# Peptides against a protein of PDB entry 1EBD: the designs that were tried, part 7

Target 1, 138 residues: chain A of PDB entry 1EBD
Amino acid sequence: KASYEGKVAAEAIAGHPSAVDYVAIPAVVFSDPECASVGYFEQQAKDEGIDVIAAKFPFAANGRALALNDTDGFLKLVVRKEDGVIIGAQIIGPNASDMIAELGLAIEAGMTAEDIALTIHAHPTLGEIAMEAAEVAL

## One batch from the design tools (peptide; made by RFdiffusion4, then SolubleMPNN)

Design b1_p9_1_s4 (from b1_p9_1, 5 letters changed)
Fold by OpenDDE base, seed 2:
Formats: sequence, structure tokens, C-alpha cells
Structure b1_p9_1_s4 (fold): chain B 138 residues (1-138), chain A 9 residues (1-9)
Amino acid sequence: as target 1 above (138 residues)
Amino acid sequence: KEAALAAIR
């Protein structure tokens, strides 16, 4: 957010059209485990009258997390039920701060849970947790 | 939020 707002301000000063109008602004806490979020929380979507699927996948079921001996936490996808579009994600776990970037891209691009589920992720990686959570949302 | 959600529909 702040780094992006700084770029928008610099572009505006340079006479370029620029706006801070994104659906997916990531929030990260570098705790142990890390916490990351982008887009809607499940309750925020429900409060706006959106019917959602909340798909959850645990780090303890991921081969890379097991190999690292760091299996605490989960990824949650918030998927709009009418069309399968990803509208939010939350991650608690190792590397959540980096893993949130894929989901930020997916939300800004209007991608579905199917798009993520059908994307080949490298094996074994923590990134596969996004794919597995997307499969749960189908 | 509603306007942002409408943009991704």
C-alpha cells in the first residue's frame, strides 16, 4: 500500500494519469507464523450480501511444509459462489508474506478458483497450498 | 468495496 501510493504520487507529479483504485491491497504481519491477507474476509463478504465459499487448506498437509518441519497454519480462499471468482485470501504460515502475491494477482485479474486449481505449481512448494485450497473451493 | 467487486464481475 504505502509503496504503491508513493509511486502513484510520483507519477501524478510527473503528469501521468495514476489512481489508487485496487481491489486487492495486501496486508502482512511478519510474525512467527507470518500472517497475510488480501481482498475480502469471509465475514466482510457476508456482511455485503455476497454468497461465498470459504475454502481452507492446512500447511500440515503440504509436502514442502512437512520437509521444512514448519506445518503451523492454513490458507483460506474466499470465493464468490455464483461464478467461482476469488475475492479474498488469508494465509497464516511460513512464507505467507510471499505466498499472498499470487492470490493478489488472481483477485486483481478476476480469476476463478478453477484457474488456480488448473495452474501447475512447482513440487514440492508452499505455493501448492494455493492450488489445493482452490481445489477445495470447486 | 461494492464498486470494486462490480469491476471484477
Scores: peptide ipSAE 0.013, ipTM 0.504, DockQ to the pose 0.056
Fold by OpenDDE base, seed 3:
Structure b1_p9_1_s4 (fold): chain B 138 residues (1-138), chain A 9 residues (1-9)
Amino acid sequence: as target 1 above (138 residues)
Amino acid sequence: KEAALAAIR
């Protein structure tokens, strides 16, 4: 947020149009394990009356996480049941701070769990856990 | 509504 606000302020001072404000703002905690979130939490969607699927996949079942001996945590997708659109994601685990960017892009683009499930991820990678969680939502 | 958790922008 502070970096983005600094950019918008610099552009305004230079007489340029203000940057577009994006809906999916990521939040990261650089703990061990790392924590990342974008969009809705499951309970926030329910409190707003959105019917959701919470699809969860553990790092203990990811081939790259096993090879790294770093298998604590999970990825969770929050998927709207009406149309399968991804409205939120949470990651607790290895490289969560970088991996949240794929899911931020998916939310901003209005992608479905099917779009992620049908996207080929490189094997073996931590990123495959997004595909596995998307398959759970189908 | 955007969740009020510390945004990393």
Scores: peptide ipSAE 0.016, ipTM 0.509, DockQ to the pose 0.046; fails the geometry check
Fold by OpenDDE base, seed 4:
Structure b1_p9_1_s4 (fold): chain B 138 residues (1-138), chain A 9 residues (1-9)
Amino acid sequence: as target 1 above (138 residues)
Amino acid sequence: KEAALAAIR
């Protein structure tokens, strides 16, 4: 957020049209395990009257996480039931700080859980957990 | 760790 707002401000000063208009601002905590979030939490969506599916997949079931011996945590997708659109994601686990960018892109683009489930992820990767969680949401 | 896991469960 702050670094991006600084870039937008610099572009505006340089006479370039720029805006900060994003639905999905990522939040990251570089703990062990890492924590990342983008968009809605399940409870926030419910408090706003959005009917959601919370699809959760554990790193303990991810082949790359097993190979790394780092299987703590999970990915959660928050999916709007009406249209299957991803409106939030939370990751606790290995590489969560980088993996959240895929879900940030998906939310900004208005993608569905089906779009992620039908995207081929390389095997074995940590990123496959997004696909697996998306399949749970279908 | 445990508190972070609990916060998003």
Scores: peptide ipSAE 0.019, ipTM 0.615, DockQ to the pose 0.029
Fold by OpenDDE base, seed 5:
Structure b1_p9_1_s4 (fold): chain B 138 residues (1-138), chain A 9 residues (1-9)
Amino acid sequence: as target 1 above (138 residues)
Amino acid sequence: KEAALAAIR
């Protein structure tokens, strides 16, 4: 956010057209384990009257997380029930700060849980947990 | 760790 806003401001000062129009802004906490979020939390969606599926998959069931001996936490997808569109994601676990970018892209593009579930992820990777959580939402 | 897991409930 702040770095991007700084770029937009610099471009505007230079007389270049710049626009900020984003559906989702990621938030990251570089703790151990890392925490990342983009879009809606489940409770935020519920408070707005959005009927959601909260699909959760644990790193303890991820082959790469097991190989790394770092299996704390989970990925959660917040999926709108009406159309299967991903409206939020939360990650606690290894590389959460980088892994949130895939889900940020999915939200900005208006992708569904099915789109992620049908996307081939390399095996074994931490990224597979997004696919596994998407399958839980189906 | 436990506190971070509790925050994303």
Scores: peptide ipSAE 0.020, ipTM 0.617, DockQ to the pose 0.028

Design b1_p9_2_s1 (from b1_p9_2, 5 letters changed)
Fold by OpenDDE base, seed 4:
Structure b1_p9_2_s1 (fold): chain B 138 residues (1-138), chain A 9 residues (1-9)
Amino acid sequence: as target 1 above (138 residues)
Amino acid sequence: SIEDLAAAR
């Protein structure tokens, strides 16, 4: 966020059009395991009156995580029930800081859980967990 | 679509 805001400010000073504000700003904690979030948490959505599905998939069931012997944590998708649109995601686990970008893209583009579920993810990869969580949400 | 995106926001 801070680096992005700095870029926008620099562009404005240089006489360039300001970038559009984004809906999905990621937050990352580089702990062990890593923590990443984008968009709504489940409770935040509920507090705003949004009916959601919280679809959770554990890294313990991910083939790449097993191969890496790094299976702590999970991915959670927060999906709006009305239309299946992904409005939030949380990742606790290996490579969460990078993996959150896929979900950020999905949220910004207004994608559904079905869109992610129908996107082929390389096997075996950590990123495949997003597809698995999306399937849970269907 | 752009329309779907607008509806999602």
Scores: peptide ipSAE 0.009, ipTM 0.417, DockQ to the pose 0.106
Fold by OpenDDE base, seed 1:
Structure b1_p9_2_s1 (fold): chain B 138 residues (1-138), chain A 9 residues (1-9)
Amino acid sequence: as target 1 above (138 residues)
Amino acid sequence: SIEDLAAAR
């Protein structure tokens, strides 16, 4: 965020049109396990009166995480029930700081859980956990 | 727990 705001500021100073207005701003904590979030948490959505599905899939059930012996945590998708649109995601686990980018893209694009479920992810990868969580939401 | 950590954010 700060880096992007810096780019926007530099562009504005240079006389180029620029704006910082995004739905999905990621937050990352480089702990062990890593923590990453983008968009709504489940409770935030509920507090705003949004009816959501919270679809959770554990790294303990992910083939790559098992192979790496790094199975702590989960991925959670927050999906709006009305239309299946992904409005938030949280990842606690291996490579969460990088994996959140796919979900940030999905949220910014207004994608559904079905869109992710129908996207082929390589096997075995950590990233396929997003597909697994999306299938839980269907 | 990990779940509690995620929920607290």
Scores: peptide ipSAE 0.025, ipTM 0.631, DockQ to the pose 0.030
Fold by OpenDDE base, seed 3:
Structure b1_p9_2_s1 (fold): chain B 138 residues (1-138), chain A 9 residues (1-9)
Amino acid sequence: as target 1 above (138 residues)
Amino acid sequence: SIEDLAAAR
Protein backbone atom coordinates (compact mmCIF):
# COMPACT_ATOMS: atom_id res chain seq x y z
CA LYS B 1 0.00 0.00 0.00
CA ALA B 2 2.73 2.50 0.93
CA SER B 3 4.62 1.79 -2.31
CA TYR B 4 1.41 2.18 -4.33
CA GLU B 5 0.56 5.48 -2.59
CA GLY B 6 4.09 6.77 -3.30
CA LYS B 7 3.67 5.95 -7.01
CA VAL B 8 0.30 7.76 -7.17
CA ALA B 9 1.81 10.82 -5.46
CA ALA B 10 4.78 10.91 -7.86
CA GLU B 11 2.45 10.67 -10.88
CA ALA B 12 0.25 13.49 -9.54
CA ILE B 13 3.30 15.76 -9.02
CA ALA B 14 4.40 15.02 -12.60
CA GLY B 15 0.94 16.05 -13.95
CA HIS B 16 -0.22 12.53 -14.88
CA PRO B 17 -3.72 11.14 -14.20
CA SER B 18 -4.14 9.44 -10.82
CA ALA B 19 -4.01 5.63 -10.70
CA VAL B 20 -7.23 3.62 -10.26
CA ASP B 21 -8.17 2.65 -6.70
CA TYR B 22 -8.34 -1.13 -6.15
CA VAL B 23 -10.69 -3.08 -3.85
CA ALA B 24 -8.38 -5.91 -2.70
CA ILE B 25 -5.47 -4.36 -0.73
CA PRO B 26 -3.27 -7.06 0.86
CA ALA B 27 -1.96 -6.93 4.44
CA VAL B 28 1.19 -8.90 5.35
CA VAL B 29 3.10 -9.60 8.59
CA PHE B 30 6.54 -11.22 8.08
CA SER B 31 6.38 -13.27 11.27
CA ASP B 32 7.15 -16.98 11.77
CA PRO B 33 4.81 -18.30 10.49
CA GLU B 34 4.03 -15.49 8.00
CA CYS B 35 0.51 -13.97 8.03
CA ALA B 36 -1.32 -12.51 5.03
CA SER B 37 -4.87 -11.29 4.41
CA VAL B 38 -6.93 -9.75 1.60
CA GLY B 39 -10.62 -8.75 1.47
CA TYR B 40 -13.12 -9.74 4.17
CA PHE B 41 -12.51 -11.66 7.33
CA GLU B 42 -15.35 -14.11 8.10
CA GLN B 43 -16.69 -12.09 11.04
CA GLN B 44 -16.55 -8.79 9.08
CA ALA B 45 -18.75 -10.34 6.37
CA LYS B 46 -21.21 -11.68 8.98
CA ASP B 47 -21.38 -8.26 10.72
CA GLU B 48 -22.41 -6.73 7.36
CA GLY B 49 -25.16 -9.36 6.91
CA ILE B 50 -23.35 -11.38 4.20
CA ASP B 51 -24.02 -15.13 4.37
CA VAL B 52 -20.60 -16.79 3.90
CA ILE B 53 -18.77 -20.11 3.89
CA ALA B 54 -15.35 -20.14 5.59
CA ALA B 55 -13.37 -22.87 3.79
CA LYS B 56 -10.18 -23.86 5.63
CA PHE B 57 -7.34 -26.20 4.56
CA PRO B 58 -4.20 -26.96 6.65
CA PHE B 59 -0.58 -26.85 5.44
CA ALA B 60 -0.12 -30.16 7.32
CA ALA B 61 -2.05 -31.77 4.42
CA ASN B 62 -0.03 -30.02 1.64
CA GLY B 63 2.63 -32.15 -0.12
CA ARG B 64 5.14 -29.32 -0.62
CA ALA B 65 4.79 -28.12 2.99
CA LEU B 66 5.46 -31.70 4.19
CA ALA B 67 8.55 -31.96 1.94
CA LEU B 68 9.85 -28.66 3.38
CA ASN B 69 9.05 -29.74 6.98
CA ASP B 70 7.13 -26.43 7.32
CA THR B 71 3.49 -27.41 8.00
CA ASP B 72 2.24 -24.89 10.59
CA GLY B 73 -0.92 -22.99 9.68
CA PHE B 74 -3.66 -22.94 7.06
CA LEU B 75 -5.37 -21.12 4.20
CA LYS B 76 -8.93 -19.80 4.66
CA LEU B 77 -11.29 -18.64 1.88
CA VAL B 78 -14.31 -16.46 2.69
CA VAL B 79 -16.94 -17.29 0.05
CA ARG B 80 -20.33 -15.60 -0.44
CA LYS B 81 -23.02 -18.34 -0.37
CA GLU B 82 -25.39 -16.59 -2.81
CA ASP B 83 -23.10 -16.90 -5.85
CA GLY B 84 -19.87 -18.64 -4.70
CA VAL B 85 -17.77 -15.47 -5.20
CA ILE B 86 -14.56 -15.21 -3.15
CA ILE B 87 -14.70 -12.03 -1.03
CA GLY B 88 -11.76 -12.65 1.34
CA ALA B 89 -8.74 -14.85 2.09
CA GLN B 90 -6.30 -15.39 4.98
CA ILE B 91 -3.04 -17.38 5.02
CA ILE B 92 -0.92 -18.32 8.03
CA GLY B 93 2.05 -20.43 6.95
CA PRO B 94 5.05 -20.78 4.62
CA ASN B 95 5.37 -18.15 1.85
CA ALA B 96 2.01 -16.52 2.82
CA SER B 97 3.40 -13.07 1.81
CA ASP B 98 3.75 -14.17 -1.85
CA MET B 99 0.84 -16.64 -2.04
CA ILE B 100 -1.75 -13.97 -1.12
CA ALA B 101 -1.30 -12.38 -4.58
CA GLU B 102 -3.23 -15.17 -6.39
CA LEU B 103 -6.18 -14.65 -4.06
CA GLY B 104 -6.02 -10.85 -4.38
CA LEU B 105 -6.27 -11.31 -8.17
CA ALA B 106 -9.23 -13.70 -7.75
CA ILE B 107 -11.13 -11.20 -5.55
CA GLU B 108 -10.43 -8.22 -7.88
CA ALA B 109 -11.66 -10.27 -10.88
CA GLY B 110 -14.85 -11.45 -9.09
CA MET B 111 -13.89 -15.14 -9.35
CA THR B 112 -15.71 -18.00 -7.62
CA ALA B 113 -14.40 -20.88 -5.52
CA GLU B 114 -15.22 -23.10 -8.53
CA ASP B 115 -12.90 -21.01 -10.75
CA ILE B 116 -9.97 -21.68 -8.37
CA ALA B 117 -10.92 -25.37 -7.88
CA LEU B 118 -10.92 -25.91 -11.67
CA THR B 119 -7.56 -24.11 -12.17
CA ILE B 120 -4.68 -26.59 -12.45
CA HIS B 121 -1.97 -25.89 -9.85
CA ALA B 122 1.50 -27.42 -10.19
CA HIS B 123 2.17 -30.50 -8.02
CA PRO B 124 3.68 -30.45 -5.48
CA THR B 125 3.56 -26.71 -4.60
CA LEU B 126 2.50 -24.55 -1.65
CA GLY B 127 0.10 -22.72 -4.02
CA GLU B 128 -1.84 -25.97 -4.51
CA ILE B 129 -3.40 -25.32 -1.08
CA ALA B 130 -5.61 -22.60 -2.67
CA MET B 131 -7.18 -25.25 -4.93
CA GLU B 132 -7.73 -27.57 -1.94
CA ALA B 133 -9.44 -24.82 0.09
CA ALA B 134 -11.61 -23.92 -2.92
CA GLU B 135 -12.76 -27.56 -3.18
CA VAL B 136 -13.80 -27.45 0.50
CA ALA B 137 -16.06 -24.46 -0.33
CA LEU B 138 -18.00 -26.42 -3.03
CA SER A 1 -7.72 -13.76 13.98
CA ILE A 2 -5.50 -13.81 17.08
CA GLU A 3 -7.00 -17.22 17.92
CA ASP A 4 -6.10 -18.57 14.46
CA LEU A 5 -2.50 -17.34 14.84
CA ALA A 6 -2.20 -19.10 18.21
CA ALA A 7 -3.58 -22.35 16.74
CA ALA A 8 -1.13 -22.16 13.81
CA ARG A 9 1.93 -22.42 16.13
Scores: peptide ipSAE 0.024, ipTM 0.624, DockQ to the pose 0.026
Fold by OpenDDE base, seed 2:
Structure b1_p9_2_s1 (fold): chain B 138 residues (1-138), chain A 9 residues (1-9)
Amino acid sequence: as target 1 above (138 residues)
Amino acid sequence: SIEDLAAAR
């Protein structure tokens, strides 16, 4: 967010139109395990009257996490039931700070859980957890 | 949720 706001400010000073108007601003905590979030939390969506599916997939079920001997945590997708659009994601686990980027892209692009589920992810990777969570949401 | 994030740490 701060880096993006800095770019917007620089562009404005240079005379280019720019605005900070994104739905999906990621938040990351570089703890052990890492924590990352983008878009809605499940309860925030519910408080706004959005009917959601909260799909959760654990790192312990991922082949790469097992190979790394680092299986703590999970990925949660918040999916709008009406149209299957991903509106939020939370990750606790190894490399959460990098894994959140795919989901930020998906939210900003208005992608569905099906879009992620049908995207081939390299095997074995932690990134497959996003695909698996998307399958849970279907 | 924030509670889920806190519990997983």
Scores: peptide ipSAE 0.026, ipTM 0.616, DockQ to the pose 0.028

Design b1_p9_2_s2 (from b1_p9_2 with T1S V2L)
Fold by OpenDDE base, seed 5:
Structure b1_p9_2_s2 (fold): chain B 138 residues (1-138), chain A 9 residues (1-9)
Amino acid sequence: as target 1 above (138 residues)
Amino acid sequence: SLAEKAAAR
């Protein structure tokens, strides 16, 4: 957030039209396992009256996580039922701090779970867990 | 959307 706002400010100072306009601010905790979140939590969406699907996929079922012997945690997508749009994501597990970026992009783009599900992810990778969770949401 | 932002440029 701060670095992005700093860039916008620099562009404004330079006389370029620019504005801060984002929906999803990532939050990362560099614990073991790492924790990352962007957009809505499931309960937060529910509290706001948004009907959501919480699609969860465990790292224990991810081929790369198994190969790395690092299978703790999961990825969760929070998907708006009305239109399938991804409005939040949480990752607890290996490389969560970096993996959250794909989901941040998806949320900012207004992408659906289908959009991620239709995106080819390399196999085996940790990243393919996003695709797996997206498929759960369909 | 990102698409709308891009189109506005």
Scores: peptide ipSAE 0.376, ipTM 0.881, DockQ to the pose 0.123
Fold by OpenDDE base, seed 1:
Structure b1_p9_2_s2 (fold): chain B 138 residues (1-138), chain A 9 residues (1-9)
Amino acid sequence: as target 1 above (138 residues)
Amino acid sequence: SLAEKAAAR
């Protein structure tokens, strides 16, 4: 966020078109396990009257997490029921700080859970947990 | 969407 705001400021000073307009700003805590979030939390969506599906998949069921012996936590997708659009995501677990980027892209682009479910993820990877959570939302 | 793309194949 701060780095991007700095880039926008530099572009504005240089006379280039620049805007700060974000739907999806990631937040990361580099703990063990790592925590990452982007977009709506489930309760925030509900408080705004958005009907959502909270699709949760545990790292304990992820093949790569099992192979790494690092299975604490989960991925959660917050999906708008009306159209299946992903409006939020939370990750607690291995490599959450990097894995949140795929979900940030999906939210910013207005993608659906089906779009993620239909995207081929390499096997076995931590990242394929996003596909598994997306399938739960279908 | 990818669903629409898949259905168009």
Scores: peptide ipSAE 0.114, ipTM 0.781, DockQ to the pose 0.096
Fold by OpenDDE base, seed 3:
Structure b1_p9_2_s2 (fold): chain B 138 residues (1-138), chain A 9 residues (1-9)
Amino acid sequence: as target 1 above (138 residues)
Amino acid sequence: SLAEKAAAR
């Protein structure tokens, strides 16, 4: 976010049109395990009266995480029940800081859990956990 | 597109 804001500011100073902030702005904490979030948390959606499914899948069940001996944490998708659209995602675990980008793209584009579930992810990868969580939401 | 969405804000 700070890097993006710096880019927008530089463009404005140069007299160029700049885009406003996107809706799906990621937040990352480079801890051990890493934490990443984009869009709604489950409780934020509920507080706004949105009926949601919270689909959770653990890294302990991911083949790549097992191979790396790094299985702490989970991925959570926040899915709107009305239409299956993904409105939020949280990751606690290995490579969360990079993996959140797929979900940021999905949210910004208005994709559904089904869209992710039907997208082939390479095996074995940490990224498969997004597909697994999407299948839980169906 | 995302470009159109950004321009509309």
Scores: peptide ipSAE 0.177, ipTM 0.766, DockQ to the pose 0.097
Fold by OpenDDE base, seed 2:
Structure b1_p9_2_s2 (fold): chain B 138 residues (1-138), chain A 9 residues (1-9)
Amino acid sequence: as target 1 above (138 residues)
Amino acid sequence: SLAEKAAAR
């Protein structure tokens, strides 16, 4: 967020068109395990009257997490039930700070859980957890 | 969408 706001300010000073109009701003805590979030939490969506599917997949079920001996946590997708559009994601686990980027892209682009589920992820990777959570949401 | 691409196969 701060780096993005700095870029927008620099572009404005340079006379370029710039706008802060993003649907999804990631938040990261570099703890152990890491925590990352983008878009809606499940309860926030419900409080706004959005019917959602909360799809959760644990790191303990991922081959890369097992190979790394670091299996704490989970990924949660918040998916709008009406059209399957991803509107939020939360990750607690190893490399959550990097893993959130794919989901930030998906939310900003208005992608569905099906779009993520139909994307080939490299095996074995922690990134596959996003695909697995998307499959749960279908 | 990728769903549309999959349906077109």
Scores: peptide ipSAE 0.102, ipTM 0.770, DockQ to the pose 0.088

Design b1_p9_2_s3 (from b1_p9_2 with T1S V2I)
Fold by OpenDDE base, seed 5:
Structure b1_p9_2_s3 (fold): chain B 138 residues (1-138), chain A 9 residues (1-9)
Amino acid sequence: as target 1 above (138 residues)
Amino acid sequence: SIAEKAAAR
């Protein structure tokens, strides 16, 4: 957030048209395992009356995580049932701090779980867990 | 959407 706002401010000072406009702000905790989140948590969506699918996929089922012997945690997608749009994501596990960026982009673009599920992810990678979780949401 | 934001520029 702060770095993005700083860039927008610098562009405005330089006379370039720019605005701060985003739907989702990522949050990262560099713990072991790492924790990352963007958009809604499942309970936040429910508290606002949004009917959601919480699609969870464990790193213990991810081929790259197994190969790395780092299988703690999961990825969770929060998907609006009405239209399949991804409105939130949480990752606890290896590389969560970087992996959240894909999901942040998906949320900002108004992508669906289907959009991620249809995106080919390299195998085996940690990143393919996003595709696996998206498939769970279908 | 990102597409809508881009189109508005």
Scores: peptide ipSAE 0.352, ipTM 0.876, DockQ to the pose 0.118
Fold by OpenDDE base, seed 1:
Structure b1_p9_2_s3 (fold): chain B 138 residues (1-138), chain A 9 residues (1-9)
Amino acid sequence: as target 1 above (138 residues)
Amino acid sequence: SIAEKAAAR
């Protein structure tokens, strides 16, 4: 957030068109395991009356996480049932701080779980867990 | 969508 707002301000001062217009702000805790979130938590969506699918996939089932012997945690997608749009994501596990960026992009673009599921992820990678969670949401 | 792009190829 702060770094992005600083860039927008610098661009505006330089006479370039720029605006702070975003739907989702990522939050990261650099713990062990790392924690990252973007958009809605499942309970926040439910409290607003949004009918959601909470699709969860564990790092214990991810080929790269197994190869790294770092299998704690999971990825969760929060998907709106009406249209399959991804409205939130949470990651607890290896490289969560970097992996949240794909899901931030998906939410800002209004992508569906199908869009992620139909994107080929390299095997074996940690990022592949996003595709696996998206397939759970279908 | 990615699905629409796939169908248009």
Scores: peptide ipSAE 0.214, ipTM 0.796, DockQ to the pose 0.109
Fold by OpenDDE base, seed 3:
Structure b1_p9_2_s3 (fold): chain B 138 residues (1-138), chain A 9 residues (1-9)
Amino acid sequence: as target 1 above (138 residues)
Amino acid sequence: SIAEKAAAR
């Protein structure tokens, strides 16, 4: 976010049109385990009257996380029930800071849980957990 | 596209 805001400010100073704000702005905490979020939390969606599915999958069930002996945490998708569109995601676990980018792209594009579930992820990878959580939401 | 969605906000 701060880097993006700096870019917009530099462009404005140079006389370029201001960039539009995007919906899927990631938030990351580089703790152990890492924490990352994009879009709605489950309770935020509920407070706005959005009927959602919260699909959760643990790193303890991910083949790459097991191989790395780093299995703390989970991935959560927040999916709108009406149309299956992903409106939020949270990751607590290994490489969360990088893995949140796929979900930011999915939310910004207006993709569904089915879109992620039907996208082939390499096996075994940490990123495969996004596919597993998407399958839970179906 | 993402650009079109952003412009519509």
Scores: peptide ipSAE 0.368, ipTM 0.865, DockQ to the pose 0.103
Fold by OpenDDE base, seed 2:
Structure b1_p9_2_s3 (fold): chain B 138 residues (1-138), chain A 9 residues (1-9)
Amino acid sequence: as target 1 above (138 residues)
Amino acid sequence: SIAEKAAAR
């Protein structure tokens, strides 16, 4: 957020068109395990009257997490039930701070859980957890 | 969508 706002300010000073108009701003806590979030939490969506699917996939079911001996946590996708659009994601686990970027892209682009599920992820990676959670949401 | 692209193949 702060780095992005700084870039917007620099572009404005340079006379370039610039706007802060994002659907999703990531939040990261560099704890052990790491925590990352983007877009809606499940309860926030429900409080706004959005019918959602909360799809959860654990790190303990991921081959890369097992190989790293770091299997704590999970990824949660918040998917709008009407159209399958991803509106939020939360990650608690190793590399959550980097893994959230794919989901930030998906939310900003208005992608569905199906779009993520049909994207080939490299094997074995922690990134596959996003794909697996997307499959759960289908 | 990725699904639409896949269906167009």
Scores: peptide ipSAE 0.205, ipTM 0.794, DockQ to the pose 0.101

Design b1_p9_2_s4 (from b1_p9_2, 4 letters changed)
Fold by OpenDDE base, seed 5:
Structure b1_p9_2_s4 (fold): chain B 138 residues (1-138), chain A 9 residues (1-9)
Amino acid sequence: as target 1 above (138 residues)
Amino acid sequence: SLEELAAAR
């Protein structure tokens, strides 16, 4: 966010028009394990009256996480029940700070859990946990 | 919220 806003500001100062228009802003905590979030938390969606599925998949069941001996945490998708659209995601675990970007893209594009579930992810990777969580939401 | 994220840890 700050970096993106800084770029927009620099372009404006240089006399070039630039716009900030985004739907989902990622939040990252570089702890051990890392924490990342984008879009709605489950409770935020519920507080707004959105009927959601919270689909959770643990890193302990991810082949790459096992190979890395780094299996703490999970990925959670927040999926709107009405249409299956992903409206939020949280990751606690290895590489959460980078892995959140795929889900940020999915949310910005209005993708469904089915879209991610049907997207082939390389095996074994940490990234395939998004596919696994999406399958839980189906 | 980040608080909810922290609670999930």
Scores: peptide ipSAE 0.034, ipTM 0.666, DockQ to the pose 0.029
Fold by OpenDDE base, seed 4:
Structure b1_p9_2_s4 (fold): chain B 138 residues (1-138), chain A 9 residues (1-9)
Amino acid sequence: as target 1 above (138 residues)
Amino acid sequence: SLEELAAAR
């Protein structure tokens, strides 16, 4: 956020068009395991009256995480039931800080869980966990 | 926050 706001401010000062504000601003904590979030938490969505599916997939079931011996945590997708659109995601686990970007993209683009589930992810990768969680949401 | 992320479990 701060870096993005700085860029927007610099562009505005330079007389360039202001960048569009994004809906999905990621939050990252570089702990062990890493934590990352974008969009709604499940409870936030519920508090706003959004009917959601919270689809969770554990790193313990991810082939790359197993190979790395780093299997703590999970990925959670928050999916709006009405249309299957992904409105939030949380990752606790290996490479969460980078992996959140795919889900940020998905949220900004208005993608569904089906869109992610039908996207081929390289095997074996940590990124497959997004696909697996999306399949849970279907 | 870490607490919010932990609550997502």
Scores: peptide ipSAE 0.033, ipTM 0.675, DockQ to the pose 0.030
Fold by OpenDDE base, seed 2:
Structure b1_p9_2_s4 (fold): chain B 138 residues (1-138), chain A 9 residues (1-9)
Amino acid sequence: as target 1 above (138 residues)
Amino acid sequence: SLEELAAAR
């Protein structure tokens, strides 16, 4: 957020249009395990009257996490039931700070859980957890 | 918030 705001300010000073209202600003905490979030939390969506699926997949079920001996945590997708569009994601686990980027892209592009589920992810990677969580949402 | 992330467990 701060880096983005700095870029917008620099662009405004340079005379460029600076009003980009992004739907999804990621939040990251570099703890152990790492924490990352983008878009809606499940409860926020519910409070706004959005009917959602919260799809959760644990790191302990991922081949790369097992190989790294780092299996704490999970990925949660918040998916709008009406159309399957991903509106939020939360990750607690190894490399959550990098893994959140794919989901930020998906939310900004208006992608569905099906879009992620049908995207081939490299094997074995932590990135496959996003694909697995998307499959849970279907 | 971190509390919301923790509550997602």
Scores: peptide ipSAE 0.031, ipTM 0.657, DockQ to the pose 0.030
Fold by OpenDDE base, seed 3:
Structure b1_p9_2_s4 (fold): chain B 138 residues (1-138), chain A 9 residues (1-9)
Amino acid sequence: as target 1 above (138 residues)
Amino acid sequence: SLEELAAAR
């Protein structure tokens, strides 16, 4: 966010038209395990009156995480029940800081859990956990 | 925050 806003400011100072236009800003903590979030948490959606499904899948069931002996944590999708659109995601686990980008893209594009579930992910990879969590939401 | 993410468990 800060680096993106700095780019927009530099472009404005240079006399170029620029705007900060985004729906979701990722948040990352580089702890062990890593933590990442984008969009709504489940309780935030409920507090706003949005009926949601919280679809959770553990890294302990991911083939790549098992091969790396790094299986702590999970991925959670927050899915709006009305239309299946992904409105939030949280990751606690290996490579969460990079993996959150796929889910940020999905939210910005207005994708559904079905869109992610039907996207082929390479096997075995950590990213495959997004597909598994999306299947839980169906 | 880490606390908010931990609450998502």
Scores: peptide ipSAE 0.031, ipTM 0.670, DockQ to the pose 0.030

